# Designs tried in a protein design run: peptides against a protein of PDB entry 3ZOQ. Part 130

Target 1, 223 residues: chain A of PDB entry 3ZOQ
Amino acid sequence: QLLQDSWWNQLKEEFEKPYYQELREMLKREYAEQTIYPDSRDIFNALHYTSYDDVKVVILGQDPYHGPGQAQGLSFSVKPGVKQPPSLKNIFLELQQDIGCSIPNHGSLVSWAKQGVLLLNTVLTVRRGQANSHKGKGWERLTDRIIDVLSERERPVIFILWGRHAQMKKERIDTSKHFIIESTHPSPFSARNGFFGSRPFSRANAYLEKMGEAPIDWCIKDL

## One batch from the design tools (peptide; made by RFdiffusion4, then SolubleMPNN)

Design b2_p22_3_s4 (from b2_p22_3, 8 letters changed)
Fold by OpenDDE base, seed 5:
Structure b2_p22_3_s4 (fold): chain B 223 residues (1-223), chain A 22 residues (1-22)
Amino acid sequence: as target 1 above (223 residues)
Amino acid sequence: GDARFDSDEEAEKALKELEEEE
């Protein structure tokens, strides 16, 4: 699958590097021998929906959901018809409390992606039922480069960093140009320790407006 | 993160396991 020109121009050098070639060969074997999520055609959905130049906000996840039919190549997002995972439910609860959005009857965040919210996992594939099974296989190097090229962009980006894993990427972000919104993770285990009440959606829009950009319509319509 | 876990990664792993049980 080819990336949009804007991302290709930023990442083409990475795809020629040995680490990515090794990753690609690994993935070919994995998809042939195992059940891997998301579908191979959906691996780069975050980059497909949101071009390099159109990125306004970045939300970092760890790795895809590892259950059947869940992952759609976007962090925290699930395909329509899939039960909303607990972290996603908490995201919608905070969305409701922050800016008054109704809780949608589905878990697809594609509408955010289409508006410039890059929903990026640091690891882009996973084996069925095996969380982090593709950790340390090369994805992190590519996704670090994605963060780097966004950090190098002159047009400001807002990074929403939920939890420690995402916050570890803060060192790669030029805070002289870009904005960071941090809180605990939306997981039921951590949400009450700072995620709830963090109001990341209104804060992100406030930064966008300050920059003279159109805010994100965070409210998701029912399907 | 939650003090019950060494990392948010562990919490997320536990959460994903719970999601499979639902």
Scores: peptide ipSAE 0.021, ipTM 0.592, DockQ to the pose 0.144
Fold by OpenDDE base, seed 4:
Structure b2_p22_3_s4 (fold): chain B 223 residues (1-223), chain A 22 residues (1-22)
Amino acid sequence: as target 1 above (223 residues)
Amino acid sequence: GDARFDSDEEAEKALKELEEEE
């Protein structure tokens, strides 16, 4: 099967639907004819690292980084050895100011994913150098379903929604059960308008503690 | 709790200062 059992049980019906079959066929062509990111084996890394039942926090991104070696199937995350993108740098700045973590010497957020932070992009693939090139091709329907099944989960989830794109998903989230942390996007173009000082990490941990769950160790060790 | 600042405004100020140093 494509996914771990917990996600497969939630999403298996989606993979049988025509829209996903069309998406799959499109992706086959794209990966054959174009340079597509992330690596096809990494497309579902967010779901691989964080099972459905283990999700504590969701951080929504738009689509993968479109430069060589950057995307690793996790929102905002880059592979070790890759220069930290501006938005990620700002995320780490906020992390440092929020809870005192040192800025790591790499940009991999895998440690968050392994702790239950679902680092989900709404679109899971991109053409090299062409941001949003796979927008409107079917990914949004699948990722909407991911949000839906999490919203339907009895165990509460914390959704961190940076910027308008992510915040558009708020209507799909049952706020009677789940918590939402909203701010402007960490992009240099918007970070000073509300992202900085938003303290999403401490706030997320505060919610986790209220729910009787272990907080996330947001601090990332150097490699 | 793992908050390091008393207010969001203080945190924002500190962040702006850090960005200017980069």
Scores: peptide ipSAE 0.018, ipTM 0.516, DockQ to the pose 0.041
Fold by OpenDDE base, seed 3:
Structure b2_p22_3_s4 (fold): chain B 223 residues (1-223), chain A 22 residues (1-22)
Amino acid sequence: as target 1 above (223 residues)
Amino acid sequence: GDARFDSDEEAEKALKELEEEE
């Protein structure tokens, strides 16, 4: 899949490595033999919507939603018309409490992506109905490199790390240059233990303003 | 504390189970 020039320049070497070639071959088989999400053309949507240079904020997810029509290549995001998953509902609840946004009638976070919010899963594909089915197949190495090249970037990035899985990536982030916002995961099980009230959206914007950058308009319009 | 789940549905299930135990 073709990437924007800025990402291509950062990642081109990865695509030539054996691990990625093996991943690609695996994916070819998977997409041919099983139902895989997201659509193959949407795998790199996070990178398509948000160029390397335009990244302001990173929100890390684990892997795509594994239900029909849900995943659109963006962490936590679902296609319009799809019921909002519980974690996403909680994200919107926190958004409302944090900065007063209305809860949208859909779950698409594309508007965030277009503003420089990299909605990156660490694993970019999944089998239908089988969460984490593509874990350990090579995606993590690529997405680690994505984090690395962002960490190496001179222009600061804000990393929003919800939950333990995302927080494991802290060791790859140069905190002398970049900002980290951490809380428990927005999942119903963990949201009450720190996610609610964490105010990640206003905090992110506060950092952006301090950096002299335009804040993110986190409010999502209804469709 | 933080918990890892394979899906939002699993998280919701876990929450319901906790609520039922309370």
Scores: peptide ipSAE 0.021, ipTM 0.586, DockQ to the pose 0.382
Fold by OpenDDE base, seed 2:
Structure b2_p22_3_s4 (fold): chain B 223 residues (1-223), chain A 22 residues (1-22)
Amino acid sequence: as target 1 above (223 residues)
Amino acid sequence: GDARFDSDEEAEKALKELEEEE
């Protein structure tokens, strides 16, 4: 099946809906006619690495990196060997200042995903060199549903919402059960306006500990 | 305030362009 059992049970009805069928047909055409990122096998990597039940933290991104070899189906993450994008560099700078982690020599956040950090973009595909090219094509409806089913989950989730786009999703989150960490975006254009010093990593772990859960090991080892 | 761009990719692109012009 397309997704692991825990996510399939939550999302299977979405895949039968007309909007997703239309999205699927669009994607088939896009992947056939031009270069689309990530690789089609990697589109749902966020859900593959982090099961529905294992989600502890959600970090929302916009859409995948649109350069060659960059996107790996995880928000803000790049494949090993790829130059760290500016926003990711700032994420690691904040990580270092927040909890003392060293700056890794790569940009893969897979280690976070494996620990229960859902690295979800709101749009899961992009045309090469064309940011937001697949905006408004149906992904947002699916990813909204992902947020919804997490919000409906009894076990609490921590949502890290960087910037306005991500923060627009807070209306979908039941704050009686779940926690939200908000700041400006890690982009160089906004990081100095609140992202730096926001300490999202230690704050997330503080919430996890309060809930009696194991904290995330945010430190990323070199490859 | 937040980034003036619709996405971080747009912001990063703009930054890169500025760096190349400097």
Scores: peptide ipSAE 0.020, ipTM 0.596, DockQ to the pose 0.230

Design b2_p22_4_s1 (from b2_p22_4, 14 letters changed)
Fold by OpenDDE base, seed 1:
Structure b2_p22_4_s1 (fold): chain B 223 residues (1-223), chain A 22 residues (1-22)
Amino acid sequence: as target 1 above (223 residues)
Amino acid sequence: MEAEEAEKEKELEKLYEELEKL
């Protein structure tokens, strides 16, 4: 039996469920009546850039950036030309200290996504200026299913879980097969309490090498 | 392009179409 490793094969049953239909109807109203981020075409960019079978690393975020032009459908990522948010700046500082990468002149993490880094938020949409405004509307059930089907995958995955919100998903991850890298969140409010010096990038690559997989090129080129 | 990759792309397109109905 050819293992159907596409995201559609893994998730198709979720899209037929009442909760997702309700979420869809809610989102139609929200996009019509409010300014919602990201653009509707960018909601699933994490799945667009990284197939189910190509996932090597997962980085969990909470919800999209809620400012104009920021959200890119990828956790922590911002579109080119957008000022790097404080958490993203700290991610790049840790990247520099961990493996010697230069700080890029932009905040796009698309190069990671294309290499098998699933940049997944637990909630995939947000109202302008209203963080967590779409919390508890159905996204968490879908994104929990994404974590579940990755946990069920035979080929190991590395989960990078920054802060308590992401770490709450640890219970869904089969730690007998998959690797977890945990630290405090890269936020300025928590980064000094364990994120800095956590070396998630070199640690992830060390696991990939142990598995016989190609490491991630974490260094981001300037645009 | 292997027939299997083309089927995966088509299934992803269906996913994207279901998602674009938003």
Scores: peptide ipSAE 0.015, ipTM 0.412, DockQ to the pose 0.016
Fold by OpenDDE base, seed 4:
Structure b2_p22_4_s1 (fold): chain B 223 residues (1-223), chain A 22 residues (1-22)
Amino acid sequence: as target 1 above (223 residues)
Amino acid sequence: MEAEEAEKEKELEKLYEELEKL
């Protein structure tokens, strides 16, 4: 089984569908012929670190970082030793201002993922140096299904939707049951227009506490 | 040449196996 967690029961039907088989065959060619990120073993890291049942918070990204060694299958996250991308730096600036966390010396968000923060990109692969190169190839259908099955879950989820691309997924979320935190994107081009001061981390924890759930320790330790 | 091709083929086969598990 690809997924040894609660995700398999939610997604098994998707993996049998023609669109996913076509996506898989496309990915086989792409990984054979091109430099694709993340590493093939890391594509589903968001689902590996955060089981379906353990999801407390979802943070949606667009597609993986397309530079060498950056992507690790988690939205906004970069492998240790990789320079923090501008958007991630702004995320840490907001984290510091929101809840007083220090800025970590690395960009890995794995500690969030392990606590139930699903760091999901809507597209899970990218060609080197070519942002959105795998857009419209089938990933969006799978990741839409991930959002759908989370929306259908009885236990509430908090969706953090930064920027218009993520906010377009709001229509798939049952807002009678789930919580949405929206702001502009953490990108330097948009962060000052509402991301800074949006306090997504404290707001997420406030919802978790209201649900009787343990809050996320958003503070990231240095490596 | 054959050893490098065989290593690439094994790497490709491993990659395909990983992708087939996907």
Scores: peptide ipSAE 0.013, ipTM 0.418, DockQ to the pose 0.026
Fold by OpenDDE base, seed 3:
Structure b2_p22_4_s1 (fold): chain B 223 residues (1-223), chain A 22 residues (1-22)
Amino acid sequence: as target 1 above (223 residues)
Amino acid sequence: MEAEEAEKEKELEKLYEELEKL
């Protein structure tokens, strides 16, 4: 599936590099021999839903959910009809406490993506039942370049960095132009240590309003 | 640096494992 023109212009040189060709050949073998998530058509859904120019907010994840039918190429998001993972439940709890949104009956964050929330994992594929199985295979170099080209952009971006893995990307972000919202991860293991009460949604909208941008409608409608 | 990354990975791996059990 062709990337949007704005992302293609930013990333075209990466796709010609040896590391990405090696990654692509690895992925061809993996998808042929193993159950890999997400579906190969959904790998770049974050870039498909949110163009380079339309990015207002970035939410970084690590890698896709590795259970059947869960991953849809968007960080933290699950397909409709899939049980909400605990981290996603905590995201919705914070959303409710922050800005009063109802907890949706599904876990799809596509409505955020369509509004300019780039839901990017640092690794874009995973083997079934094997978290981080595609770590160190080349995705991190591509996704670092995605962060870099956003950091280089003149129009400001808001980076929401939940937990230490996402926060490691802070060194790539020009804080003279861009805003960072940091907290602990929404995980049940860390959410009580700073994620709850961090109010990332209202803070993101406050920055957008200050920049003269339309705020995100973070409230998700039931399906 | 590597030790902190490894600890962070283990925390996330444990998180994903606990997510599967629920």
Scores: peptide ipSAE 0.027, ipTM 0.624, DockQ to the pose 0.106; fails the geometry check
Fold by OpenDDE base, seed 2:
Structure b2_p22_4_s1 (fold): chain B 223 residues (1-223), chain A 22 residues (1-22)
Amino acid sequence: as target 1 above (223 residues)
Amino acid sequence: MEAEEAEKEKELEKLYEELEKL
């Protein structure tokens, strides 16, 4: 019986390490003194919605949205009722062009997460209005370990790496077991340089089918 | 099925509890 190792079994040793305790104490001060996003209960939503064993696809983001009510603890995702950020709009435009999905009336990617799409940011918190404010505080070490334990997993994973920052994680991925889909970032500043027409959704499903796994239903229903 | 889901929920709860201490 392959003991289906949960995220706790994979990450428990990280939570005992000094760097994570220091990060935790830093976060306690930050949440007490400033407005931090996402809500503290939502920090690990990517791991909550997608178990270690259920991960089929990983989509790496940088850090959470720093505006009020935006961040949902999932990379690129926003809470229902929040205006879709420009990068997310471009993701939905590519989704429509790639596989014919309608553009949803909301920006929640929870339906992907529930199907095994790990929507992981490399940094899991941010100060209000201050992009990358929690960069280099310890999150990257934990999220690198998340990538490492997925790379060590026997069951293959598909990594979608949009832009240079996500692509820097490629060195941690065993490409003998795992698949990588790379393009430019969906940002308006880079999307026309290779993100549009990259067809990451159909390519991910083609790999899943080749592995004998169920494809992702990437189409998001209106709320 | 229910026992494996309940064990996964308990492991998630432990992860949540460790994270709720934030």
Scores: peptide ipSAE 0.017, ipTM 0.472, DockQ to the pose 0.016

Design b2_p22_4_s2 (from b2_p22_4, 14 letters changed)
Fold by OpenDDE base, seed 5:
Structure b2_p22_4_s2 (fold): chain B 223 residues (1-223), chain A 22 residues (1-22)
Amino acid sequence: as target 1 above (223 residues)
Amino acid sequence: MEAEEKAAEEEAAKREEELEKL
Protein backbone atom coordinates (compact mmCIF):
# COMPACT_ATOMS: atom_id res chain seq x y z
CA GLN B 1 0.00 0.00 0.00
CA LEU B 2 1.16 3.56 -0.69
CA LEU B 3 -0.17 4.78 2.68
CA GLN B 4 -0.64 3.30 6.14
CA ASP B 5 -3.96 1.52 6.70
CA SER B 6 -5.82 4.38 8.43
CA TRP B 7 -5.18 6.78 5.53
CA TRP B 8 -5.48 4.07 2.86
CA ASN B 9 -9.01 3.24 4.05
CA GLN B 10 -9.96 6.92 3.60
CA LEU B 11 -8.09 7.68 0.35
CA LYS B 12 -7.72 4.40 -1.65
CA GLU B 13 -10.53 5.38 -4.06
CA GLU B 14 -8.75 8.66 -4.92
CA PHE B 15 -5.69 6.81 -6.24
CA GLU B 16 -7.87 4.92 -8.76
CA LYS B 17 -9.44 8.15 -10.14
CA PRO B 18 -8.33 9.54 -13.54
CA TYR B 19 -7.10 12.84 -12.03
CA TYR B 20 -4.63 10.99 -9.80
CA GLN B 21 -3.44 8.75 -12.64
CA GLU B 22 -2.79 11.89 -14.72
CA LEU B 23 -0.98 13.46 -11.73
CA ARG B 24 1.11 10.28 -11.32
CA GLU B 25 2.12 10.27 -15.00
CA MET B 26 2.98 13.98 -14.76
CA LEU B 27 5.12 13.31 -11.65
CA LYS B 28 6.97 10.43 -13.35
CA ARG B 29 7.88 12.77 -16.22
CA GLU B 30 8.75 15.70 -13.92
CA TYR B 31 11.04 13.61 -11.67
CA ALA B 32 12.75 12.13 -14.75
CA GLU B 33 13.26 15.45 -16.62
CA GLN B 34 13.55 18.01 -13.76
CA THR B 35 14.79 18.42 -10.20
CA ILE B 36 11.61 18.01 -8.12
CA TYR B 37 11.21 18.49 -4.36
CA PRO B 38 10.79 16.79 -2.00
CA ASP B 39 12.39 13.41 -2.76
CA SER B 40 9.68 11.11 -4.19
CA ARG B 41 9.82 8.95 -1.01
CA ASP B 42 9.09 12.04 1.11
CA ILE B 43 5.96 13.26 -0.80
CA PHE B 44 3.52 11.66 1.68
CA ASN B 45 5.64 12.17 4.85
CA ALA B 46 2.82 14.16 6.49
CA LEU B 47 0.56 11.08 6.20
CA HIS B 48 3.40 8.70 7.16
CA TYR B 49 4.21 10.52 10.43
CA THR B 50 0.57 11.20 11.41
CA SER B 51 -2.12 8.51 10.96
CA TYR B 52 -5.72 9.43 10.13
CA ASP B 53 -6.83 8.40 13.64
CA ASP B 54 -3.91 10.19 15.37
CA VAL B 55 -4.53 13.62 13.76
CA LYS B 56 -5.12 16.17 16.53
CA VAL B 57 -4.03 19.35 14.72
CA VAL B 58 -3.72 20.29 11.03
CA ILE B 59 -1.35 23.02 9.82
CA LEU B 60 -1.88 23.84 6.15
CA GLY B 61 0.91 25.03 3.87
CA GLN B 62 0.80 25.87 0.15
CA ASP B 63 3.63 23.96 -1.57
CA PRO B 64 7.09 22.59 -0.64
CA TYR B 65 10.26 24.65 -0.38
CA HIS B 66 11.91 24.72 -3.83
CA GLY B 67 15.58 24.96 -2.74
CA PRO B 68 18.11 22.09 -2.48
CA GLY B 69 17.77 19.88 0.61
CA GLN B 70 14.96 21.99 2.15
CA ALA B 71 11.65 20.14 1.70
CA GLN B 72 10.95 16.97 3.69
CA GLY B 73 7.24 16.42 2.88
CA LEU B 74 6.00 18.46 5.89
CA SER B 75 4.51 21.97 5.68
CA PHE B 76 6.89 24.72 6.91
CA SER B 77 9.48 22.11 7.99
CA VAL B 78 13.07 21.83 6.73
CA LYS B 79 15.60 19.02 7.04
CA PRO B 80 18.22 19.31 9.82
CA GLY B 81 21.27 21.38 8.81
CA VAL B 82 19.11 23.59 6.54
CA LYS B 83 18.92 27.32 7.30
CA GLN B 84 15.49 28.16 8.72
CA PRO B 85 13.34 30.00 6.12
CA PRO B 86 11.89 33.40 7.19
CA SER B 87 8.35 32.06 7.80
CA LEU B 88 9.70 29.21 9.96
CA LYS B 89 11.81 31.67 11.98
CA ASN B 90 8.64 33.67 12.64
CA ILE B 91 6.79 30.47 13.68
CA PHE B 92 9.53 29.84 16.26
CA LEU B 93 9.42 33.47 17.44
CA GLU B 94 5.66 33.14 18.01
CA LEU B 95 6.22 29.76 19.72
CA GLN B 96 8.71 31.42 22.09
CA GLN B 97 6.36 34.32 22.87
CA ASP B 98 3.27 32.09 23.17
CA ILE B 99 4.52 29.27 25.42
CA GLY B 100 8.17 30.07 26.24
CA CYS B 101 9.89 27.45 24.04
CA SER B 102 13.50 28.05 23.04
CA ILE B 103 14.27 28.58 19.34
CA PRO B 104 15.71 25.26 18.09
CA ASN B 105 19.06 25.00 16.28
CA HIS B 106 17.26 23.25 13.35
CA GLY B 107 14.01 23.56 11.37
CA SER B 108 12.58 20.02 11.57
CA LEU B 109 8.96 19.79 12.75
CA VAL B 110 8.97 15.95 12.77
CA SER B 111 8.43 15.99 16.56
CA TRP B 112 5.08 17.76 15.99
CA ALA B 113 4.07 15.31 13.24
CA LYS B 114 4.78 12.34 15.55
CA GLN B 115 2.42 13.85 18.16
CA GLY B 116 -0.56 14.15 15.76
CA VAL B 117 0.18 17.49 14.02
CA LEU B 118 -0.60 16.91 10.32
CA LEU B 119 1.82 19.23 8.49
CA LEU B 120 -0.01 19.19 5.14
CA ASN B 121 0.78 21.24 2.03
CA THR B 122 -2.10 21.62 -0.47
CA VAL B 123 0.39 20.89 -3.28
CA LEU B 124 2.91 18.16 -2.42
CA THR B 125 5.63 18.72 -5.07
CA VAL B 126 7.53 21.60 -6.70
CA ARG B 127 10.20 22.17 -9.37
CA ARG B 128 13.56 23.47 -8.20
CA GLY B 129 13.50 27.26 -8.02
CA GLN B 130 9.88 27.45 -9.30
CA ALA B 131 7.35 28.10 -6.52
CA ASN B 132 3.82 26.83 -7.33
CA SER B 133 5.06 25.05 -10.50
CA HIS B 134 2.86 22.01 -9.69
CA LYS B 135 -0.24 24.08 -8.77
CA GLY B 136 -3.45 22.89 -10.47
CA LYS B 137 -2.00 19.48 -11.46
CA GLY B 138 -4.24 17.31 -9.22
CA TRP B 139 -2.68 17.58 -5.73
CA GLU B 140 -5.33 20.06 -4.57
CA ARG B 141 -8.08 17.49 -5.30
CA LEU B 142 -6.34 14.84 -3.17
CA THR B 143 -5.52 17.29 -0.35
CA ASP B 144 -9.10 18.61 -0.43
CA ARG B 145 -10.22 14.99 0.07
CA ILE B 146 -7.80 14.71 3.04
CA ILE B 147 -9.48 17.80 4.57
CA ASP B 148 -12.94 16.36 3.78
CA VAL B 149 -12.33 12.97 5.45
CA LEU B 150 -10.92 14.76 8.52
CA SER B 151 -13.96 17.07 8.57
CA GLU B 152 -16.25 14.00 8.35
CA ARG B 153 -14.43 12.35 11.31
CA GLU B 154 -16.43 12.31 14.56
CA ARG B 155 -13.37 12.91 16.76
CA PRO B 156 -12.64 16.67 16.67
CA VAL B 157 -9.66 18.19 14.83
CA ILE B 158 -8.00 21.60 15.28
CA PHE B 159 -7.23 23.39 11.99
CA ILE B 160 -4.56 26.10 12.09
CA LEU B 161 -5.13 28.29 9.03
CA TRP B 162 -2.38 30.86 8.45
CA GLY B 163 -3.12 33.33 5.65
CA ARG B 164 -5.67 33.48 2.82
CA HIS B 165 -4.68 30.29 0.96
CA ALA B 166 -5.20 28.07 4.01
CA GLN B 167 -8.32 30.03 5.07
CA MET B 168 -9.96 29.23 1.71
CA LYS B 169 -10.23 25.63 3.01
CA LYS B 170 -12.52 26.75 5.88
CA GLU B 171 -15.62 26.06 3.75
CA ARG B 172 -14.71 22.33 3.78
CA ILE B 173 -14.50 22.16 7.59
CA ASP B 174 -17.53 21.33 9.75
CA THR B 175 -17.15 24.02 12.42
CA SER B 176 -19.86 22.31 14.52
CA LYS B 177 -17.35 19.49 15.25
CA HIS B 178 -13.93 21.03 14.54
CA PHE B 179 -12.00 24.04 15.81
CA ILE B 180 -10.32 26.65 13.62
CA ILE B 181 -7.44 28.92 14.59
CA GLU B 182 -6.99 31.70 12.01
CA SER B 183 -4.38 34.43 11.62
CA THR B 184 -2.27 36.17 8.99
CA HIS B 185 0.58 34.13 7.50
CA PRO B 186 3.96 33.84 9.35
CA SER B 187 5.69 35.35 6.27
CA PRO B 188 7.71 38.53 6.97
CA PHE B 189 5.22 40.34 4.69
CA SER B 190 2.21 39.50 6.91
CA ALA B 191 3.39 38.29 10.35
CA ARG B 192 3.13 41.74 11.99
CA ASN B 193 -0.47 42.07 10.76
CA GLY B 194 -1.84 39.40 13.14
CA PHE B 195 0.35 36.26 13.18
CA PHE B 196 2.52 37.58 16.01
CA GLY B 197 0.48 37.49 19.20
CA SER B 198 -2.08 35.04 17.68
CA ARG B 199 -0.87 32.35 20.16
CA PRO B 200 -1.86 29.34 18.02
CA PHE B 201 0.10 26.82 20.13
CA SER B 202 -1.47 27.62 23.52
CA ARG B 203 -4.91 27.94 21.86
CA ALA B 204 -4.55 24.53 20.21
CA ASN B 205 -3.53 22.95 23.54
CA ALA B 206 -6.47 24.64 25.32
CA TYR B 207 -8.85 22.99 22.81
CA LEU B 208 -7.12 19.60 23.22
CA GLU B 209 -7.46 19.83 27.01
CA LYS B 210 -11.15 20.77 26.62
CA MET B 211 -11.61 17.61 24.51
CA GLY B 212 -9.89 15.49 27.19
CA GLU B 213 -6.86 14.90 24.92
CA ALA B 214 -3.17 15.18 25.71
CA PRO B 215 -1.72 18.55 24.64
CA ILE B 216 1.05 18.83 22.05
CA ASP B 217 4.59 19.34 23.29
CA TRP B 218 5.40 22.11 20.84
CA CYS B 219 8.90 22.69 22.22
CA ILE B 220 11.54 21.35 19.83
CA LYS B 221 14.77 19.94 21.24
CA ASP B 222 18.11 20.82 19.71
CA LEU B 223 19.88 18.16 17.68
CA MET A 1 31.29 1.48 -13.91
CA GLU A 2 32.68 3.92 -11.37
CA ALA A 3 31.34 3.81 -7.80
CA GLU A 4 29.62 7.18 -8.35
CA GLU A 5 27.90 5.97 -11.56
CA LYS A 6 26.69 2.82 -9.79
CA ALA A 7 25.40 4.92 -6.88
CA ALA A 8 23.58 7.22 -9.33
CA GLU A 9 21.98 4.25 -11.14
CA GLU A 10 20.93 2.67 -7.81
CA GLU A 11 19.43 6.03 -6.75
CA ALA A 12 17.63 6.39 -10.11
CA ALA A 13 16.26 2.82 -9.89
CA LYS A 14 15.07 3.43 -6.31
CA ARG A 15 13.43 6.70 -7.42
CA GLU A 16 11.67 4.94 -10.31
CA GLU A 17 10.42 2.22 -7.94
CA GLU A 18 9.03 4.86 -5.56
CA LEU A 19 7.40 6.70 -8.50
CA GLU A 20 5.73 3.42 -9.54
CA LYS A 21 4.26 3.21 -6.01
CA LEU A 22 2.72 6.70 -6.30
Scores: peptide ipSAE 0.029, ipTM 0.539, DockQ to the pose 0.027
Fold by OpenDDE base, seed 2:
Structure b2_p22_4_s2 (fold): chain B 223 residues (1-223), chain A 22 residues (1-22)
Amino acid sequence: as target 1 above (223 residues)
Amino acid sequence: MEAEEKAAEEEAAKREEELEKL
């Protein structure tokens, strides 16, 4: 099956829907005709690293990095050996100021994913050099369903919503059960307008502790 | 077939198989 059991039980019906079949056929054509990111094996990495039941925190991104070797199927994350993108650098600067973590020598957020941080993009693929090229192709309907099934879950989730695009998903989140951490986006164009000093990492851990859950070790070790 | 060409074909075939699983 395409997903692990916990996600498959929540999402299997989506894969049978016409919109997803159309998306699938589009992706087959796009990967055959063009350079698409991430690698096709990495598209669902966010769901592979973090089970439905293990989700503690969600960090929403827009779409994958569109440069060679960058995207690894996790929002904001880059493969080891890849230069940290500006937004990711700002995430690590805020992490350092918030909770005292060192800036890692790489940009992989896999250690967060393995602890229950769902690093979800709303669009899961992109053409090389063409940001948002797969916007409005069907991914948003699937990723909206991912948000919905997490919102329906009894066990609380923390949603970290950086910038307007992620904040548009707030209407899908049951705030009677779930927690939302909002700020401006970590992008250099917006980070100084509220992302810096927003302390999303300590705030997320404070909610986890209040729920009787283990906090996230946000500090990333060097490779 | 050079080693690089064979590796590229094997990668393409693996990609096609993964796309059929989507």
Scores: peptide ipSAE 0.054, ipTM 0.574, DockQ to the pose 0.027
Fold by OpenDDE base, seed 1:
Structure b2_p22_4_s2 (fold): chain B 223 residues (1-223), chain A 22 residues (1-22)
Amino acid sequence: as target 1 above (223 residues)
Amino acid sequence: MEAEEKAAEEEAAKREEELEKL
């Protein structure tokens, strides 16, 4: 099956829907005719690293990085050996200021994913050099369903919503049981307008502690 | 050439197989 059991039980019906079949056929053409990111094996990495039941925190991204070797199926994350994008550098600067973590020598957030941080993009693929090229092709419907089934979950989730695009998903989140951390986007164009000093990492851990859950070790070790 | 061509064909076939799993 495409997903692990916990996600498959929540999402299996989506994969049989016409919109997803159309998306699938689009992706088959796109990967055959163009350079698409991430690698096709990495598209669902967010769901592979973090089970439905293990989700503690969600960090929403827009779409994958569109440069060679960058995207690894996790929002904001880049493969080891890849130069940290400006937004990711700002995430690590805020992490350092918030909780004292060192800035890692790489940009992989896999250690967060393995701890229950769902690093979900709303669009899971992109053409090389063409940001948002797969917008409105069906991914948003699947990723909206991912948000919905997490919102329906009894065990609370913490949603970290950086910038307007992620914040538009707030309407799908039951704020009576789930926690939301909002700020401006970590992009150089917006980070100084509220992302810096927003302390999303310590705030997320403070909610986890209130829930009786283990906090996230946000500090990333060098490779 | 033949080894690179076979590697490219094997990589293409693996990509097609992974795309069929979507």
Scores: peptide ipSAE 0.157, ipTM 0.652, DockQ to the pose 0.027
Fold by OpenDDE base, seed 3:
Structure b2_p22_4_s2 (fold): chain B 223 residues (1-223), chain A 22 residues (1-22)
Amino acid sequence: as target 1 above (223 residues)
Amino acid sequence: MEAEEKAAEEEAAKREEELEKL
């Protein structure tokens, strides 16, 4: 099966829907004719690293990095050995200011994903050098369903919503059960307008502790 | 050439198989 059992049980019906079949046929053409990111095996890495039941925190991104070797199927994350993008550098600066973590020598957020941080983009693929090239092709409908099934879950989730695109998903989140941490985007164009000093990491852990859950170790070790 | 071509074919076949799983 395409996904782990916990996600498959929540999402299996989506894969049979016409919109997803059209998306699949589009992706087959795109991967055959063009350079698409991430690697096709990495598209669902956010769901592979973090089961439906293990989700503690969600961090929404827009679409994958469109440069060579960058995207690994996790929002904001880059493969080891890849230069940290400006937004990711700002995430690590806020992490250092918030909870005292050192800035890692790499940009991989896999350690967060393995702890229950769902690093979800709303669009899961992109053409090389063409940001948002796969916008409006069907991914948003699947990723909206991912948000919906998490919102329906009884066990609370913490949604970290950086910037307007992520914040548009707030209407799908039952705020009677779930917690939302909102700020401006970590992008250099917006980070100084409220992302810096937003303390999303300590706030997320404070909610987890209040729920009787283990906090996230947000500190990333060097490779 | 043959080893790179075979690696490229194996990578293409793996991509097709993974795209069929999508």
Scores: peptide ipSAE 0.094, ipTM 0.607, DockQ to the pose 0.027

